# Peptides against a protein of PDB entry 3QIS: the designs that were tried, part 61

Target 1, 334 residues: chain A of PDB entry 3QIS
Amino acid sequence: PSLELSRREFVFENVKFRQLQKEKFQISNNGQVPCHFSFIPKLNDSQYCKPWLRAEPFEGYLEPNETVDISLDVYVSKDSVTILNSGEDKIEDILVLHLDRGKDYFLTISGNYLPSCFGTSLEALCRMKRPIREVPVTKLIDLEEDSFLEKEKSLLQMVPLDEGASERPLQVPKEIWLLVDHLFKYACHQEDLFQTPGMQEELQQIIDCLDTSIPETIPGSNHSVAEALLIFLEALPEPVICYELYQRCLDSAYDPRICRQVISQLPRCHRNVFRYLMAFLRELLKFSEYNSVNANMIATLFTSLLLRPPPNLMARQTPSDRQRAIQFLLGFLL

## One batch from the design tools (peptide; made by RFdiffusion4, then SolubleMPNN)

Design b1_p12_1_s2 (from b1_p12_1, 6 letters changed)
Fold by OpenDDE base, seed 2:
Structure b1_p12_1_s2 (fold): chain B 334 residues (1-334), chain A 12 residues (1-12)
Amino acid sequence: as target 1 above (334 residues)
Amino acid sequence: GPDALLEEWLSL
């Protein structure tokens, strides 16, 4: 058996968070016998492609002189965004198209990723006074390393931030400030806020806006701006409540005094973001007659975003743990 | 800047 491929090289330019790109090619059975094709893992890989890539179809049968279109889809989700922002991974892969009783055909995937403030740490974003797209990738790596070291120092109650020549970090990421300030000014009276989905085109515009500029106003509907805040919080590599404090939040969930003590132990940027979000959400709840938002809905929604179980505990989260996590947040909303 | 509005909200 043999195949003819219309292309073997694919370039995905300017890949962005949550923006689907597609490239198509044709495979043709130029042999005299039916053939089965499949994408197969390389040596030492568990999957035929990286998590941000897929082929559709990934397998099939071709009769003699039959042709099929294959779509190569590139999509950066929350699961791939952080490793692409740091440059740990890149828009590069090799696909192996296997023909049963035939040859292997190699496809080269290449391209470039455009960094996003989505999937970037709170610590790194607090050091970014400019939009992430204005920051050189080399400096992003340095900011992530410095952010890790400062987080570790803050958790250890080590050396006071030397008031020296390093620019003071922002109290919260400018991206969170922009989203929350917009929602506070324009969305407090918005009916079904956080209950109505945003528009996908508007979400992309908001992401691109936050990645490239410091606007006076965020584009899109209040629903799209609200959903963008949820997406931002979900995409954080570490949740607003650090994984190290997760169990202590659950254990304190019914004691508001202990809950506040636990939050006081967060790294400065995480603590500031948490307090800022809770202040905003309490203000939003004052307008419940207009926006149909209640404390139980908000606590349930934001608990999954702000108080995520550590990866090692995710599979073991009980309904009781979820209820404790909700109760922890309720103590800051009421 | 972002800091000035935050001081008012973080002082609450």
Scores: peptide ipSAE 0.029, ipTM 0.724, DockQ to the pose 0.543
Fold by OpenDDE base, seed 3:
Structure b1_p12_1_s2 (fold): chain B 334 residues (1-334), chain A 12 residues (1-12)
Amino acid sequence: as target 1 above (334 residues)
Amino acid sequence: GPDALLEEWLSL
């Protein structure tokens, strides 16, 4: 069997979080026999491609002189955004297109990723006074390393923040502040807030806006701004309530005093974001007559974002654990 | 302003 490929090199320029890019190529059976093709893992890989890449179709059958279009789809989800933001991963891959009883064809994938404030740690964002696209990549790496060290120091209760470091971190990420301030100003009376989906085009504009600027006004509908906040919280590498406190939150769910003590043990930026979000959500609940928002709906929605089970426990979450997690959050909304 | 609300809300 033999194939002709119209292209073997693919460049994905300016890859962004949640923005699908597609590159197409043709494969043709220029042989005399039918052939089966498939994308196969490299010797040390479990998958034929990185998590942000997909081939469609990834396998198929071609008669002699048949041609098929293959789409290479690049999509950075919450599962790949953090490792691409840090530069741990890059928009580079090699695909192996295998022919049954034939040869391998290598496809080179390359490109560049544009960092996002989505999928960046709360600690790094609190140190980032400018939009992430204005921050040199070298400084992003330093900010992540410093963020880890400060998280550890804050957990150890050891060192007062050295008041002499020339740049005090923000109390909360500017991106969260911008989203919440917008919602507080313009969305408190919005009917079905957090219940109506945003528009995908508006969500992309909001993400691009937060990555590139400090806007006076966030673009898009109140529903899109509300969903952007949910996406932001979902994309956090460490949830607002750190994984280490997850079980303690469940165990304390029916004791409001212990719940507050658990929150007091969060890293400063996480604690500030939690308190800020709870204050905002309590304010929205005052407008329940207009926005149709109630404490049970909000607690149910935000619990999955703020109080995520650790990855090792995610598959084991019981309905009782979920109800305890909701009850924990309700103690801050009521 | 928003900063005053942030300070108030963080004090809660």
Scores: peptide ipSAE 0.036, ipTM 0.750, DockQ to the pose 0.755
Fold by OpenDDE base, seed 5:
Structure b1_p12_1_s2 (fold): chain B 334 residues (1-334), chain A 12 residues (1-12)
Amino acid sequence: as target 1 above (334 residues)
Amino acid sequence: GPDALLEEWLSL
């Protein structure tokens, strides 16, 4: 069996968080026998491609002189955004198109990724006074390393030693401040807030706006701005309530005094973001007659975003653990 | 302004 490929090299320029890119190529059976093709893993890989890449179709049959279009889809989700922001991973891959009882055909994938404030740590964002797209990639790496060290010092209650020449970090990320300030000003009376989905085009505009500028006003509907806040919280590499405190939050869920003590032990930026979000959500609840928002709905929605089980506890949260997590947040909303 | 709300809300 033999195939002809219309293209073997693919370049994905300016790949962004949640923005789908597609490149197409054709495969043709120039042989005299039917053939089966499939994308196969390399010797050390579990998958035929990286998590941000997909081929469609990834396998099939071709009759003699038959031609099939294959789509290569690049999509950076919350599961790949953090490793691409840090430069740990890159828009580079090699696909192996295997022909049954034939030869392998290699496809080269390359490109560049544009960093996002989505999927960046709260600690790093508190050090970014400018939009992330203005920050050199080398400086992003340094900011993540410094942010990890400051998180550990804050958890250990180590007094910051030298007030050295490092610019004071923000109390909360400017991106969270912009989203919450917009919602506070314009969305308190919005019917079905956090219940109605935003528009995908508006969500992309909001993400691009926060990555590239410090706007006076966020573009899009109140629903799109509200969903952008949810996407931001979901994409955080470390949730607003750090994984180290997860079990203590569940254990304290019915004691409001202990719940407040647990929150006081969060890293400074995480604690500030938590308090800021809880204050905003309590303000929204005063307008429940207008916005149809209630404490149980908000606690149920934000629990999955703010209080996630640690990655080593990959077991789905039990119904009991979920109820405790909801009860923990209710103690800050009521 | 928003900064005053931030300071007020962080003091809670």
Scores: peptide ipSAE 0.028, ipTM 0.724, DockQ to the pose 0.749
Fold by OpenDDE base, seed 4:
Structure b1_p12_1_s2 (fold): chain B 334 residues (1-334), chain A 12 residues (1-12)
Amino acid sequence: as target 1 above (334 residues)
Amino acid sequence: GPDALLEEWLSL
């Protein structure tokens, strides 16, 4: 069996978080026998492609002189955004299109990723006084390394060096401040806030706005701004409540005093973001007659975002663990 | 302003 491919080199320029890009090519059976094709893993890989890439179809059958269109879809989700922001991964891959009882065809994927404040650590974002797209990529790498070291120093209760007033971290990321300030000003009376989905186009505009500017106003509906906050919190590499404190939050869930002590042990930026979000959510609850927001709904929604199980425990989360996690947040909303 | 709310909320 043999195939003809219309293209073998693909370039995905300016790949962004949550923005789907598609490149298409044709494969044709130029042989005299039917053939089955599939994308196969390389020798050391578990998957035929990186998590941000997909082929559709990834397998199929072609009669002689049959042609099929294959879509190569690039989509950076929350699962790939962090490693692309850091430059640990890149928009580069090699796909192996295997022909059963035939030869392999290699496809080259290349391109560039544009960093996002989504999927960037709270520590790094607190150091970023400008939009992430204004920060040189080399400095992003340094900021992530420094952010890891800052987290470790904060856990060790090491006194921050008296860094000059210009180098002092923000108390909270400007992106969180912008989202929460907008919601506080404009969304407190919004019916079904955090219950109605945003518009995908508006979400993309909000992400691009936060990545490229410090706006006076966030574009889009209150629902889109609210969902953007949820997406932001979900995409954090380390959740607002650090993984190291997860079990202690569950263990303390029914003692509000111990819960506050656990939160006091968070790194400064994480603690500030947590307090800021809880204060905002308590303000929203004052308007429950207008926005239909209640403490149980908010605690349930934000628990999965703020108090995530460590990745190794995620598959083992019990209904009891979820209820304890919800109860932990309720102690800050009531 | 927003900064005053941030300071107030962080003091809680």
Scores: peptide ipSAE 0.044, ipTM 0.779, DockQ to the pose 0.774

Design b1_p12_1_s3 (from b1_p12_1, 8 letters changed)
Fold by OpenDDE base, seed 2:
Structure b1_p12_1_s3 (fold): chain B 334 residues (1-334), chain A 12 residues (1-12)
Amino acid sequence: as target 1 above (334 residues)
Amino acid sequence: GKDARLQEWLSL
């Protein structure tokens, strides 16, 4: 069996969070026998490609002189955004197109990723006074390392090292401030806020806007801005309530005093974001007659975002644990 | 200013 490939080198320029890119190529059976093709893992890999890449179709049959189009789809989800932002992973891969009883064909995937404030830690974002696209990649790495060390020091109640010549962190990420301040100004009377989905095109514009600028106004509908806030919270590598406090939140869910004590133990940036969000949501609830937003809906929605179970417990979450998590947030909304 | 609401809400 033999294949002819129209292309073997693929470049994905300016890959962004949640922006699908597609490159297509043709494979043709230039042999005299039917052939089966498949993308196969490399020797040490479990998957034929990285999580942000997909081939469609990834396998098939070709008769002699048959041609098929293959789409290479690059899509950075919440599952890949953090490792691409840090430069731990890159837009580089090698695909092995295997031909049954034939040879392997190697496809080279390359490109560049554009960092996003989505999937970046709250600690790092609090250190970013400018849009993330204005921050050199080397400085992003340093900010992430410094942010990790500050989180650990905060959790360990270590005395802050003297604030050397480092600029004082923001109290909350500017991106969260922009989203919440917009929603407060323009969306308090928005019917079905957080219940109606945004538009995908508007969501991409909002993400690009937050990554590249500090706007006076966020583009898109109130629904798209509201959904962008949800996507931001979902994409956080560490949720607003850090994983180490998850169980304590559940255990305290019916004691408002203990709930507040648990929140006081969050890293400063996480604690500030939590308080800021709860204050916004309490304000939004005053307009429930206009926006159809109620405390149970908000608590249910935001619980999955703010109070995520640690990855090791996710498969074990009981309906009781979910109810406790909702009750924990209700104690800050009511 | 823009920060006044943030400071108010962080004090709550």
Scores: peptide ipSAE 0.300, ipTM 0.876, DockQ to the pose 0.878
Fold by OpenDDE base, seed 3:
Structure b1_p12_1_s3 (fold): chain B 334 residues (1-334), chain A 12 residues (1-12)
Amino acid sequence: as target 1 above (334 residues)
Amino acid sequence: GKDARLQEWLSL
């Protein structure tokens, strides 16, 4: 069997978080026999492509002289955003298009990723006084390493933050501050806040706005700004309540005094973000007559975002654990 | 203004 490919080199320019890009090519059976094609893993890979890439279709049959269009879809989800922001991964891959009883065809994927404040650690963002797109990639790597080291120092109750580093970290990421301050000013009376989805186009504009600027006003509807906050919290590499405290939050869920003690043990940036969000949500609940927001709805929604189970425990999360996690947050909303 | 609310809310 033999194939002709219309293209073998693909460039995905300016790849962004949650922005789908598509490149298409044709494969034609220029042989005399039917052929089965499939994308196959390389010798050391479990998958035929990186998590941010997909081929559609990834397999099929072609009769002699038949042609099919294949779409290469690039989409950076919450699962790939962090490793792309750090430069640990890049928009580069090699796809192997295999023919049954035939030869392999190699496709080269390349491009560039544009870093996002979404999927960046709270620690790193607290060190970023400018939009992430203004920060050199080399400095992003240094900020993540420094953030890890400071988190470890904070957990060890060791040396006070050396006051000699000229630039004090922000108390909370500017992006969270912008989102919450906008919602507090403009969305407290918004009917069905956090219940009505945002518009995808507006969400992309909000993400791009936060990545590239420090706006006076966030663009889009209150629903889109509210959903952007949820997406931001979901995309965090580590949830606002650090994974190490997850079980202690569940164990303390019915003791409000112990719950507050657990939160006091969070790294400074995580603790500040948690307190800031809880204060905002308590203010939002005062307007429940207008916004239809109640404590049970908010606790249920934010539990999956703020108090996420560690990856090793995700498969074991019981309905009881979910209820304890909700109860933990309720103790800060009531 | 903006910072005052942040400081207030962080103290709660």
Scores: peptide ipSAE 0.258, ipTM 0.862, DockQ to the pose 0.764
Fold by OpenDDE base, seed 4:
Parts: structure tokens; sequence; C-alpha cells
Structure b1_p12_1_s3 (fold): chain B 334 residues (1-334), chain A 12 residues (1-12)
């Protein structure tokens, strides 16, 4: 069997978080026999492509002189955003289109990724006084390395040296501040806040706005701004409550005093973000008559975002662990 | 101002 491919080189320019890009090509059976095609893993790979790439269809049959369109879909989810922001991964891949009893055809994927404040660590974002798209890539790498070292120093209770007033980290990421300040000003009376989904177009505008500017006002509906906050928290490489404290939060869930002590042990930026979010959510709960928001709903929603199980325990989370995690947050909302 | 609310909420 043999195939003709209309294209073998694909370039995905300006790939962004949560923005789907598609490139299409045709494969034609120019042989005399039916053929089965499939995208196959390279040697030592478990998957035929990187997590941000998909082929559709990824397999199929072609009769002689049959043609099929294949879509190459590039989508950066929360699962790929962090490694692309750091430059650990890139918009580059090689796909192997295999023919049963035939040849391998290589497809080259290339492009560029535009960094996002979504999927960037709280430590790095607290050091970014400008939008992430204004930060040189070299400096992003340095900020991530430095963020790891700051987390370690903070855990070791090392007092930060008197870094000059210009180099002092923000108390919270400007992006979180912008989202929460907007919601506080405009969304406290919004019916079904955090219950109604935002619009995908508005979410993309909000992400692009936060990545490229420091706006006076965030674009989009209150629902889109609220969902953008949830997406931001979900995309964090390290959750607001660090993985190291997860079990202690569960163990303390019914003792409000111990819960507060556990939170006090968070790195400064994480602790500030946690307190800031809890203060906002307590303020939002005062408007429950207008916004239909209650403490149980908020605790249930934000628990999955703020108090995530470590990756090694995620598949083992019990209903009891989830209830303890919810109870832990309830102690800060009531 | 904006910063005053942030400081208030961080002090709670």
Amino acid sequence: as target 1 above (334 residues)
Amino acid sequence: GKDARLQEWLSL
C-alpha cells in the first residue's frame, strides 16, 4: 500500500492557552489495494503525539483512490500549559503516519507558544509586575528557577534579604487581584455567580487581556470573569494550598484552630492568595440573597481548585477525603 | 483605595 499526502509540514503560529488551532491535510490511497493507516508512537513514546496535539481521525481505512481529510488540532489545556510556559516543552512534534504492511510517513509539527499567566506559578507571578507577554522569555526561566528557590527559602523560614523596594514581590499576583477586584465591584449581586458558565469568546478575551495588559476593567460578563478565576486556579502548577500541606488540611478539617495553623505554614504568596480569596468569598456570601451563592456550594467548588490532592494520590481520593477537604474550606467561609 | 482593601483582606 501507498499514500499521497497533500502536506507534511505544519506550522502553528501564536499558540495560546485554551485556543484551539486546526490544520488540515488530505491523505489519498494512490495504491491498488485497500490500506489501513494509523498514527503510531515513536520509539519509547507511549502516545503518537504530545498532549497538546491530536489527529482526527488518528486511524482508518482507505479504499483504492479514496481520500480522507485529517485534522491536526493543537489545544493547550491546563495539562500542557505549565511546561509550555516554562519552555520545557515547545510547539514541535513529529507524527508517524503508519500504513499496515506499508511505509511510514513523517509529519513535522512546528510553531510558537505565547506564554500565559494561566499555568504560571504564584511565586513567579508575584515577581511579575508587568504582563507576562512583556517579560522576556529568558527572564521567565530565571523567575521560575528563582520561584522554586523562594518556595524553599520560605519553607525554611529564611527571612528574605532586604531586596530593594523595586524587587519586592507582589503580595498576590496582579492577575488574581484584577479578577477578584472586578468580581467584588461588579459581581456581588450577580445571580448564579460561579454556577452559570461564561462565554468561551469572553474567556479568551479575559485570558488575552491578563496576559498582555493591566486593564482598568476586565472585559466580559461577570460569569466569564468568575469562570476565568476558576480556570486560573485550576491551571496553577502548584495549587493555592501546596501539595505538601494537603494531608494536614484533611487531618485538621474539623479543628478550625489547626486549619489556621496549617495555612500559616504556606509560602507567603500562597498564604496571601488563600486569605485574599477567602476574604472575597466571605464578602460574596453576604450577598447570598442576590447571588444565590451559599457556603456549601462555594466550599465544594473551590475545594477542587485550592486543595488538590497530590498527583500521586489523585486517583485514590476517597469520598471521605473530599468531604474533609470541603470541611477545611468551610471553616474559612463561615 | 484598591490597595487598602487588599491590605484589609490580607490582615483578616
Scores: peptide ipSAE 0.205, ipTM 0.843, DockQ to the pose 0.770
Fold by OpenDDE base, seed 5:
Structure b1_p12_1_s3 (fold): chain B 334 residues (1-334), chain A 12 residues (1-12)
Amino acid sequence: as target 1 above (334 residues)
Amino acid sequence: GKDARLQEWLSL
């Protein structure tokens, strides 16, 4: 069996969070026998491609002189955004197109990723006074490493950060402040807020706006701005309530005094973001007659975003654990 | 202004 490929080198320029890119190529059976093709993993890989890449179709049969179009789809989800922002992973891969009883054909994928404030840590974002696209990638790596070390120090030592000449971090990320201040000003009377989805085009404009600028006003509908806040919280590498405190939140869920003590143990930026979000959500609940928002709906929605189980416990979350997590947030909304 | 609301909400 033999194949002819129309192209073997693919370049994906300016790859962004949640923006699908597609490149197509043709494979043709130039042999005299039917052939089966498949994308196969390399010797050390569990999958035929990286998590941000897919081929469609990934396998098939070709009759003699038959041609099929294959789509290579690049899509950066919440699962790949953090490792691409840090430069731990890159838009580079090699695909192996295997022909049954035939040859292997290698495809080269390359490109560049544009960093996002989505999927960046709260600690790193509190150190970024400018949009992330204005920050050199080398400085992003340093800010993430320094942020991790300061988070660990703040968890271990209630010691005030030494007054060393380092620029004072923001109290909350500017991106969260922009989203919440917009929603507070314009969305308190919005019917079905957090219940109606945003528009995908507006969501992309909001993400690009926050990554590249400090706007006076966020573009898009109130629904798109509200969904952008949910996407931001979902994409955080660590949730607003740190994984280390997850079990303590469940254990304290019915004691409002212990719940406040647990929140007081969060790193400064996480604690500030939590308090800021809870204050905003309590303001929205005052307008329930207009926005149809209630405490149970909000607690249910935000629990999955703010109080995520640690990755090692995700598969074991019981209905009881979910109810305790909801009850924990209700104690800050009522 | 905007900063005053942030400080108020963080003091709660």
Scores: peptide ipSAE 0.256, ipTM 0.859, DockQ to the pose 0.800

